# Designs tried in a protein design run: peptides against a protein of PDB entry 4GMN. Part 18

Target 1, 375 residues: chain A of PDB entry 4GMN
Amino acid sequence: RYANITLLALVTLASIGTDFQETLVKGNQGSRESPISAADEEWNGFDDADGDAMDVDQKSSSGEDQEEDYEEIDVKEDDEDDDDDSITSEMQADMERVVGADGTDDGDLEDLPTLRELIQTAVPQLIRLSNLPIDSDESLTIQSHALSALNNISWTISCLEFANGENANIHNAWYPTAKKIWRKTILPILEADSADLKLATQVTSLAWAVARVLHGETPTDGNPHRKFISLYHSSKQQAGGNSNSIEEPEDPFQGLGVKCIGVVGSLAHDPAPIEVNREVGVFLVTLLRQSNNVPPAEIVEALNQLFDIYGDEELACDKEVFWKDGFLKHLEEFLPKMRTLTKGIDKRTQPELRTRADEALLNLGRFVQYKKKHA

## One batch from the design tools (peptide; aimed at target 1 N151 W208 F253)

Design b1_p12_5_s3 (made by RFdiffusion4, then SolubleMPNN; from b1_p12_5, 6 letters changed)
Fold by OpenDDE base, seed 3:
Structure b1_p12_5_s3 (fold): chain B 375 residues (1-375), chain A 12 residues (1-12)
Amino acid sequence: as target 1 above (375 residues)
Amino acid sequence: SFSPLPPPVYMP
């Protein structure tokens, strides 16, 4: 009973987070054509596959013909239009304010009561639920649902613009909570070193969403970038052995490899320690050098991360890593390989992957020219 | 700083 109510509440929080995300993405597509489409499909539908039909052995006891007069309870199908308008009018009003509000400096979400309750009341409970001792299948299910709800909330917030002081009130409210998610949910799960790829995918998705807001200010305790690089390599070794066991997600951008690249790329932004930036930059450039054995979606993500990390010549990582470690040469040598890779993607079968690869190829050519002018 | 371009709009 309490488990089912907790699960229902977690599913409802996850759906609310998805609907909130879809509406924010639709609202933000009107202002910036930033192809943050990677956020839309992270509705990990619960495969209802574990309908283990308990064969209740209906012992055919030949009990007598009591014609119990089933009073036809005329269940009026009240067509409750299950317009599961999970978006309350209060949530919709908060969303319209987030899209329209020039950031008032006051870190008080007074004008955003629903978002305030999500950050201040719901997220701390979800962090608690994600940290329950795993002693039963019920506790595993609760952890998974708590991670899904944290993921959807964190992704939704990561789709907001925070550049130039935009949404500063939301950023200031979220920032300490995002650090709590990182330290109390993400790090403990990563330290447990579980062979569970489902749990690893969920925690890596959540880590990406959190790191997209915190960037180089993400806590560096225990060198988490190395754990995600290790997870990337481990996932490739497991996929190579049993081709049948990892259902590769239908979306090539939902793969654990892409998520690992997104996390470590986000962690490497300024003001990250130069050695963290170097280790990530070397990892990303090494993927480009090994591109013949790397999925195209991971190459696209690795390129985008490299453009974002090294797009500013005034940052310490430009001189101390990009130029010092000779990354420009590797990017220039990769240009003809990227042209071949992009042309190899069928526009009919993989239209999104082809579009994102055509963009990344265009940007790679421009980025190489930019860096040659700022040498 | 470098700014990426949006995806190429194929005009029909």
Scores: peptide ipSAE 0.170, ipTM 0.769, DockQ to the pose 0.060
OpenDDE base, seeds 1, 2, 4, 5: peptide ipSAE 0.147, 0.166, 0.166, 0.142; ipTM 0.789, 0.797, 0.768, 0.788; seed 5 fails the geometry check

Design b1_p12_5_s4 (made by RFdiffusion4, then SolubleMPNN; from b1_p12_5, 6 letters changed)
Fold by OpenDDE base, seed 4:
Structure b1_p12_5_s4 (fold): chain B 375 residues (1-375), chain A 12 residues (1-12)
Amino acid sequence: as target 1 above (375 residues)
Amino acid sequence: SFSPLPPPVYLP
């Protein structure tokens, strides 16, 4: 009984997250088409599989009233105030400095009560549910639904513009919660090294949504970029061997490979450590070099990530990684391959993939020219 | 800085 109520609540929270996203997409049709397609995890409705009603025979065993003395285990809340939520006064001041319009926008969501309740009340419960010990198919189902709800909420928030201090109240309210999702939900699941590709896909989708807001301020503890690069490679090895092809999602941009690229690309943005940036940049450039064996959607995502990471010549990663590691040469050598790849995509069968590949090809030509001008 | 162009709007 409690399980079914919990599942219904999780489904409801996932649906609220989707409805918010659709509303934002409809409202934001005038701004940059962020790749919204990554969050259309259509909740495939519960197919009413007619699971035969197993007659659980009500054996009324009248078990006797053993008054087991409930010893009040005085759970001393050892307030281990692990106050290592030191948002360093510098991070808070840098957040305040990015929010450098005179608004005392203390992350007050007074005007957005539904979003406030999602961030402050619902998300902390979803984090707890995603961290339950997996001891049953029921606990695995609860975790999956909690991850889906967190994914939809996180994607919705990641579709807001936060550049130039836009939506600063939402950003400030979300930022600590996004870090909590990362530390308490994403990292523990990644560390469990589960062979479950469905769970890996869900956590990677959530990680991408979170990292699209946190960027290079995403916690680097335990080198999560390497875990996602490893997951990328492991997913390619499994798809090649077992005929249990997890049906490649009909949308080529929903693939685990694309999601892994999106996460690591987002993690590599300034102010990420230069070595994190380098490892990600080398991974992305290596995909372009190996493009004959890489799905076109992953190439499109890898290019977009490279443009966003290395689009600013004032960033330390431009000098210390892009120029130092000779990335321009690899991008120039990839231009003719990208033209061939893009032309190979059928506009009739894969119109979105073709459109995004035509864009990425155009931007690659422009990016190479830009970098040559700023050499 | 470099700014990517939005996807080409194919006019129908």
Scores: peptide ipSAE 0.172, ipTM 0.767, DockQ to the pose 0.072
OpenDDE base, seeds 1, 2, 3, 5: peptide ipSAE 0.150, 0.166, 0.171, 0.143; ipTM 0.789, 0.796, 0.768, 0.785; seed 5 fails the geometry check

Design b1_p12_6 (made by RFdiffusion4)
Pose (drawn by RFdiffusion4):
Structure b1_p12_6 (pose): chain A 285 residues (1-30, 108-237, 251-375), chain P 12 residues (1-12)
Amino acid sequence: RYANITLLALVTLASIGTDFQETLVKGNQGDLEDLPTLRELIQTAVPQLIRLSNLPIDSDESLTIQSHALSALNNISWTISCLEFANGENANIHNAWYPTAKKIWRKTILPILEADSADLKLATQVTSLAWAVARVLHGETPTDGNPHRKFISLYHSSKQDPFQGLGVKCIGVVGSLAHDPAPIEVNREVGVFLVTLLRQSNNVPPAEIVEALNQLFDIYGDEELACDKEVFWKDGFLKHLEEFLPKMRTLTKGIDKRTQPELRTRADEALLNLGRFVQYKKKHA
Amino acid sequence: PPTPAPPVRPTP
């Protein structure tokens, strides 16, 4: 039963996690009662995956179970984070998911992040999941082991298809959990790291630049948030952004539209937003 | 106001 009983179940649950994304797209061209697949995924499939993700690992075979369990959690968490939850959008699904997303973080992502050593493959798997979960949690994400520090150290140390880089994942997840209403110091650290990436953009891969700019726009674009005054202005983030604008223009034009298009068009939007961003705040003390 | 672009899907 081993090869069929356990691994097959996980790979299939993960595929179900992937393909539910097509239901969302096709559904649009035409209490999760209307979405039983999603309801079953959250209430039934996910609790078992958190359990499997936790357990040793005493043996290599269970090393594979953990990995597959993390793959399914990742696919489900990602697809769910593909929904608009800003404002009151998709509120029914948000309430069904949010507590579970907190559990995945506390029971799965955090204990694994506690033992630093040793894997790159596994370190890549947890950051991808953590990025998916934090895209929903938005600074409501738990601040316990000061996880942003660990993902920050993971970025620099793992320095030794542009958007699949682990570094992009480290930028996204740390950037997502630093939105309001996060601890103002957690935000200061994450914001400093994201800005430092620009000051020292001399060697940062272009995709990581685009993610850093999107994360910053996403965080400090509201003057009512304490961190806009407490960090963005208190630490003068505005100067580095004004200084980076010329540097950003050349790197964007450095990208071959023809080889490959997506990064180029994405970077064009970031410089565009970067310019508009430098103006809006320039207008605000 | 700027609008941030949505991220690309990660791979395991």

Design b1_p12_6_s1 (made by RFdiffusion4, then SolubleMPNN; from b1_p12_6, 4 letters changed)
Fold by OpenDDE base, seed 3:
Structure b1_p12_6_s1 (fold): chain B 375 residues (1-375), chain A 12 residues (1-12)
Amino acid sequence: as target 1 above (375 residues)
Amino acid sequence: MPVPLPPVRPVP
C-alpha cells in the first residue's frame, strides 16, 4: 500500500519533469521566431545566360498499367484527445516567468513556487529514496523511479539558459542541490560498480543532466570522468560478447555510449583541472580516430563536446591541451571521414541522426577554419 | 519514460 503510493508519487514527479521540459522547448522555439525584418539586400544574382538546349529525345517506352487495388484501410483515427492536462496552471505560470525573465531579477524562488517545491522539497526526498538499502525488488523499483524523477527534473533545469547571468536565481537554488545529487546519488552508485546496465544507464543519464549545469565545477572527488570512460569501454565489450543484445534504444542518441560522452564532455569544461580536460579530450579525439567502429550518434556527440570544450581560445585548455596535444590535426584528418559517415546515413530511415550529423559536419568545417585562423 | 533528448544546438 505505501509502496504503491510512493511509486505513484514518483511517476507523477517524473511526468511533471517531462511536461515542464516539453513546454520549455516549445517556448524557446517560439521566442526565436521574432521576424528579423528582411532587409532586402538585393543580392544581384550572377547573370550567366548560356542555356544551351540539348534536346535529348529519350523514347516513350509504354510500360503496362498494373492497377494494384490498394484497399483503403479506413484507419479510424480514434482521436483519443488524451488531453493530458498534466500541466497545472501554477506550472504554466512558473514557465512563463522563466521564459520571460530577463536575468535582472535577483528574485528568490518566491515567484517560482512549483520549481521551489521541486528543488527544496521533492529533490531531497528523491535523493533519500535513491539511497535506500537495496534488499528487495520493491526497493529496486523505488530506486529506479526516484532516479527517473531526479533525471527528468535535472534535464528540465539543464535546458534553461544560465549564460550571461540569465536565470541566476534558479541557478543559485539548483547548484547546491545538483552537487548533492552528484555526491549522494551518482557517486555512491558509480562506486558500487554494479554489472546492472539498466541502473548504469539511468545514473549516467542523471549524471549528464547534472553535469550540463555544473560543467567543470562538478565535484572531482574520485575522478568520476575515469569511471564514465571505463563504463563506456565496458558497455562496448558487453555488447560485442553476449547474444543478449541489450535492445539498442530506438533512438540512437539514448544509448549508454552517447550518455557517457555527454557526461565526460560536460565534466571537462572550464574550470575543470587541466588533467581532467586532457584525459577527456584525448578520449574524444580517440573516438574520432576509431570512428569506423563507433556509432554515428556517439561521433556527433563527441564532436559537439569538443566544440564546446575548445571553442574559446582564451581558456587555459586551448593552449595547454588543444594546441599542445595537436588536436587540430586529428580534426582535419577526420573531416573527410565525417563527410563519408554523414552521407552514409539514410535521411528516410534516420532523419534526426542525419540532420544532427549534417550539422556536426558543418560545425567541424567551421571549427577547423576558426582554429587555423587563430593558430 | 521518454528520456529527454539533449537539446539540438542552434547552428551558430
Scores: peptide ipSAE 0.020, ipTM 0.706, DockQ to the pose 0.090
OpenDDE base, seeds 1, 2, 4, 5: peptide ipSAE 0.020, 0.019, 0.020, 0.020; ipTM 0.711, 0.714, 0.705, 0.717

Design b1_p12_6_s2 (made by RFdiffusion4, then SolubleMPNN; from b1_p12_6, 4 letters changed)
Fold by OpenDDE base, seed 2:
Structure b1_p12_6_s2 (fold): chain B 375 residues (1-375), chain A 12 residues (1-12)
Amino acid sequence: as target 1 above (375 residues)
Amino acid sequence: MPVPLPPVRPLP
């Protein structure tokens, strides 16, 4: 009886975390109907300097009408109004405030009551439940559901913008909690070195969500980057050996390999120790060099992490790792391989993977050009 | 089982 109530509460908390993320994605899509015509913008790095909002002066170059007759495929949206009655009016109002906040609301979490209760009341209990002794299938089920709820909440918060002091109230409330999740939930599970690939996938997903907010400020105790690199290699050895491979997730980006790359990438950002950055950077560049045996989704993820880590030339890792270890040469040599890889992805069967690979190929071209100008 | 949410990369 108590177990079933606990499981129901954990499922409900995981659903609330999902519903918040879906609302944030819908809110960001409504604001992004301004076509980012950024297809031709020269990638100039990540300048952390000065709030010159890129006043993209829309110089309307009137270029002439070629009426390509797009046959309007009348996709009857069967409006199956699945009344997803899951989103409470309070949750929607909290998300509308978070998405609509033009960075100027120095608001307290007092104005975000649902998010406050998730961070301050729910997450501490989820951390406790994820750390219960595993002595039964029931305790393992409770841990798995607690990790799922922590994952969904952490992913949702990691989708908020925190640059330029945006959402600073949420960041300030989440940051100590994120460090607590890392130290109390993630690290103990990683240290237990369980052969359970399901548990490893859950904890790695949670670790990525947490590390997307903490970056190089993620606690370095016990060299967690090396554990995730080891987990990456172990996952590849198991997939090659057992015809009872865990069904490859339908989404290529849900694979344990992608999640490991995402975690170690996030851990390597400034102010990470230069040695941590170097070990991760060498790992990522090595994946590109070995790309013939690496899933396309992991290559896309490894590229994006390399851009994010080495995009700013003012960072110590640019000079001390990127240039010293000769990463530019490896990226340039990878360009023709990336073009071949991307063209090999079927747009009909894997549209998302193809879109993200086309984007990563474009960004690789821009990044190589940028770094050649700054050499 | 609630599917653990995918890592949504915000599109740049």
Scores: peptide ipSAE 0.021, ipTM 0.723, DockQ to the pose 0.085
OpenDDE base, seeds 1, 3, 4, 5: peptide ipSAE 0.019, 0.019, 0.019, 0.019; ipTM 0.706, 0.706, 0.704, 0.711

Design b1_p12_6_s3 (made by RFdiffusion4, then SolubleMPNN; from b1_p12_6, 5 letters changed)
Fold by OpenDDE base, seed 2:
Structure b1_p12_6_s3 (fold): chain B 375 residues (1-375), chain A 12 residues (1-12)
Amino acid sequence: as target 1 above (375 residues)
Amino acid sequence: MPVPLKPVRPLP
């Protein structure tokens, strides 16, 4: 009886985390006018300091309308509005406030009661449940569901903008809780060295979500970056030995390898110790050098992490790691390989992977040009 | 089982 009620509550908390993310994604898509074709923006680096709103001087170049009459095939998809009645009016109102908040509210979470209760009441209980002694299949199931709920909440919060003091109230409420998840849930599970790849995948997903907010301020106790690099290598050895036992997730970005790259990339950001940054940077560049044996999704993630880590030239890691260790040469040598890799992805069978690979290829070209100009 | 949220980097 109690186990079933606990499992139902954990499933409900994991669903609430999902519903919040979907609402945030829909809200951000409605507020973003058509993705500015990032195609023509020169990579200028990541300047954290200058709030120069890019005055996109809309030089209306009146290029002549060739009306190619695309016959709008009115595919009436009968949107069976499966009104997933899961989102409460309070949850929707909280998400509309988060998406619409001009980041000036030094407020507490008083105006975000659902998010407040998730962070202050639910997450501390989920941390407790994830730390229960595993003595039965029921306790393992409870841990897995608690990790799923923590993952979904942490991922949703990690999709909020926190740059320039945006969502500062949420950031300030989440930050100590995120550090607590790291120290109380993630590290103990990583230290238990379980051969359970499902548990490793769950904890690594949660670790990535947490590290996407904490970056280089993620607790460095016990060198967690080395644990995730070791987990990456161990996962590859197991996949190569037993082609029948790990259903590779249908989504190539759900793989344990991608998640390990995402975690270690996030851990290597400023103000991470330069040695942590170097070990991660060398790992990521080594994946590019060995790309013939690396899944395309892991290459895409490794590139994106390299851009985020080394996009700012004012950071100590640019001079002390990127330039000293000669990363530019490796990125430039990888460009023709990335073009071949990207062209080898079938747009029909793997549209998301192809889109992300096309983007990462574009960004790699720009990043190499930027770094050559700033050499 | 609720599908664990896809650790998808938001598309920019």
Scores: peptide ipSAE 0.039, ipTM 0.789, DockQ to the pose 0.076
OpenDDE base, seeds 1, 3, 4, 5: peptide ipSAE 0.039, 0.039, 0.038, 0.038; ipTM 0.787, 0.788, 0.785, 0.786

Design b1_p12_6_s4 (made by RFdiffusion4, then SolubleMPNN; from b1_p12_6, 4 letters changed)
Fold by OpenDDE base, seed 4:
Structure b1_p12_6_s4 (fold): chain B 375 residues (1-375), chain A 12 residues (1-12)
Amino acid sequence: as target 1 above (375 residues)
Amino acid sequence: MPVPLPPVRPSP
C-alpha cells in the first residue's frame, strides 16, 4: 500500500519536472526576439566578460625540511564504525560562501513557489529514495523512479540560461542542491560499479544534467571523469558481445555513449583542473580519430563538447591543452571525415541526426578557421 | 513510466 503511494508520488514528480520544462522554456522564449539567422555571423569564441578571477593569493610559506624520524606507533584500529554523517567543515564553508555572495539575489524563489518546493522539499526526498539499499524489486523500482524524477528536474533547470546573471535566483537555489545530488546520489552509484546498464544510463543522464550547471565546479572527488570514460569503454565492450539484448534507443542522442561524452565534456570546463581537462580533451579527440568505429551521434556530441570547452582563448585550457597538445591538427584532419560521415546520414530515416551533424560540421569549419586566426 | 527528458542542447 505505501509502495504504491510512493511510486505514484515519484511518477507525479517526474511528470511535474517534464511539464515545468515547457513552462520555463515558454517563459524565456517570451523575452528572446526571433532567432537571427546565424548563417552570416563569424564565430568569435565565447566572450564571457564577467571572469572576476578571485585572486587566491597562494602565499607559499616555504616551511623547512625537518626530517623528524617519528617512530611507528602501532595504533590499534579500534573499528568504531561511527557513521558520523558530519558535514565536513569544507562543505560547510562552501555552503557559507554560496550564501555569503552579495545578499541582493538570495536563492529566493518567492515568485516560483513550485520550483522552490521541487528544490527544497522534493529533491532531498528523491536523493534519499535513490540511495535506499536494493533488497527487493520494489526498492529497485523506487530507485529507478527517484532517479527519473531527479533527471527530469535537473534537465529542466539545465535548459535555463545562467550566463550574464540570467535566472541567478534559480541558479543560486539549485547550485547547492546540484552538488548534493552529485555527492549523495551520482558518486555512490558510480562507485558501486554496477553491471546494470539501465541504472548506468539513468545515473549518467542525471550526471549530465547536473554537470551542465556545475561545469568545472562539479566535485572532483574520486576523479568522476575517469569513471565516466571507463563506463563509456565498458558500454562499447558489452554492445559488441551481445547483439540481442540492448535495444539501441530509437533516439541516437539518448545512448549511454552520448551521455558519457556529455558528462565528461561538462566536467572539463573552467575552472576544472588542467589535467582533468587534458584527459577529457584527449578522450574526445581520440573518438574523432577512431570515428569509423564510433556512432555518428557520439561524434556530434564530442565535437560540440570540444567547441564549448575550447571556445574561449583566454582560458588556461586553451594555451595549456588545446595548443600544447596540438588539437587543431586533429580537428583539421577530421574535417574531410566529418563531411563524409554527415553525407552518409539519410535525411529521411534520421532527420534529427542529420540536422545535428550538418550543424556540427558547419561549426567545425568555423572553429578551425577561428583557431587558425588566433594561433 | 514518465520518459526521462532527452539531453537537450540550449538553443543558441
Scores: peptide ipSAE 0.021, ipTM 0.727, DockQ to the pose 0.085
OpenDDE base, seeds 1, 2, 3, 5: peptide ipSAE 0.020, 0.019, 0.020, 0.019; ipTM 0.726, 0.717, 0.725, 0.718

Design b1_p12_7 (made by RFdiffusion4)
Pose (drawn by RFdiffusion4):
Structure b1_p12_7 (pose): chain A 285 residues (1-30, 108-237, 251-375), chain P 12 residues (1-12)
Amino acid sequence: RYANITLLALVTLASIGTDFQETLVKGNQGDLEDLPTLRELIQTAVPQLIRLSNLPIDSDESLTIQSHALSALNNISWTISCLEFANGENANIHNAWYPTAKKIWRKTILPILEADSADLKLATQVTSLAWAVARVLHGETPTDGNPHRKFISLYHSSKQDPFQGLGVKCIGVVGSLAHDPAPIEVNREVGVFLVTLLRQSNNVPPAEIVEALNQLFDIYGDEELACDKEVFWKDGFLKHLEEFLPKMRTLTKGIDKRTQPELRTRADEALLNLGRFVQYKKKHA
Amino acid sequence: PPKPTPPPPNFS
């Protein structure tokens, strides 16, 4: 039963996690009662995956169970985070998911992040999941072991398809949990790291630059948020952004539209947004 | 204010 009974179930639940994304797309061309697949994924499939993700690991075989359990959690969390939850959008699905997303973080991502050592493959898996969960949580994400510091250290240390880089994952997840209403100091650290990435953009992969710019736009674009005054202005983030604008233009033109297109067009949008961003705040004390 | 772009898909 081993090869069939356990591994097959996980790989299939993970595929179900992947393919539900197509239901969302095709459904648009035409209390989760209307979405039983999603309802069953959250209420039934996910609790067992959190359990499996937790347990040792005494043996290599259970090392694979954990990995596959993390793959399914990842695929589901990612697909769900592909929904618009800003404003009142998709509120029914947001209430069904948010507490569970908190559990995945506390019971899965956090204990694994507690024991630093040793894997890169596993370190990559947890960050991917944590990035998916934090895209929904948005600073409501728990601040316990000061996880942003760990993901920040993971970025620099793992320095030794452009958008699949682990570094991009570290930028995204730390950037997502630093949105309002996060602890203002947690935001200061994450914001400082994201800006430092630009000041020292001399060696940062272009995709990591695009993610850092998107995360910053996503965080400090609202003057009513305490962190816009408490951090963005208090620490003068504006100067580095104005200084980075010329540096950003040359690196964008350094990207071969023909090899490969997506990064180029995505970087064009970031410089475009970067310019518009330097203006809007320039207009605000 | 400008809006950021969403990230590309990330699957295992």

Design b1_p12_7_s1 (made by RFdiffusion4, then SolubleMPNN; from b1_p12_7, 4 letters changed)
Fold by OpenDDE base, seed 1:
Structure b1_p12_7_s1 (fold): chain B 375 residues (1-375), chain A 12 residues (1-12)
Amino acid sequence: as target 1 above (375 residues)
Amino acid sequence: MPKPLPPPPVLS
């Protein structure tokens, strides 16, 4: 009886975490209809907002009007009012405030009551439930559901913008809780050295969501980056040996390999110790060198992580790792391989993977050009 | 079970 109530509550909290994400995605689509004109803006790295706007003289090339008669496909919006009654009016009102609020720096969530209760009341209980002694299938089920709920909440929060002091109230409320999830849930599970790949995938997904907010401020106790690198390698060895392959997730980006890359990439950001950054950077660059044996989604993620880690030349990791360890050469040598890899992805069968690979290829070209100018 | 949330689309 108590177990069923606990499981129902955990499923409900995991659903609330998804519904919040869907609301954030819908809210953020309405504000971004500013057409980023595909002008040849020189990629200047990830500069903090010291606005030296380089005046790029727009040379007007008059291209001729070909009137292609696009037949108006009258897409009847069947407004199937999928009143997915899952999003409470309180959750929607909290998400509308999150998308629109210049956050106060006080960490107060007075105006965000649902999010406050998730962070302050639900998450501490989920952390407790994820740390129960595993002595039964019931306790294992409770742990798995608690990890799923923590994952969904943490992912939703990690989708908020925190740059430039945006959502600072949410960041300040979440940050100590995220560190607590890391120390109390993630590290103990990683230290238990379980052969359970399902549990490893759940904890790695949660670790990525948490590390996307904490970055290089993620607790370095016990060298967690090495544990995730080891998990990456172990997952590849198991997939090659037993025909009881965990069905590769239908989504290539949900793979344990991608999640491991996302975690270690996030852990390597400034102010991470240079040794941590180096070990991660070498791991990521090694994936590119071995790309013939690496899934395309893992290559896309490894590239994005390399851009995010090394996009700023003012960071100590640029000089002490990127230049010192000769990463530019490896990225430049990878460009023709990335073009081949991207062209090998069928747009019809894997449209998302192809889009993200085309973007990562474009960004790799820009990044290599940027780093060559700043050498 | 609710699907584990996808990693967010990388904002290009």
Scores: peptide ipSAE 0.026, ipTM 0.758, DockQ to the pose 0.103
OpenDDE base, seeds 2, 3, 4, 5: peptide ipSAE 0.026, 0.024, 0.026, 0.024; ipTM 0.760, 0.748, 0.757, 0.750

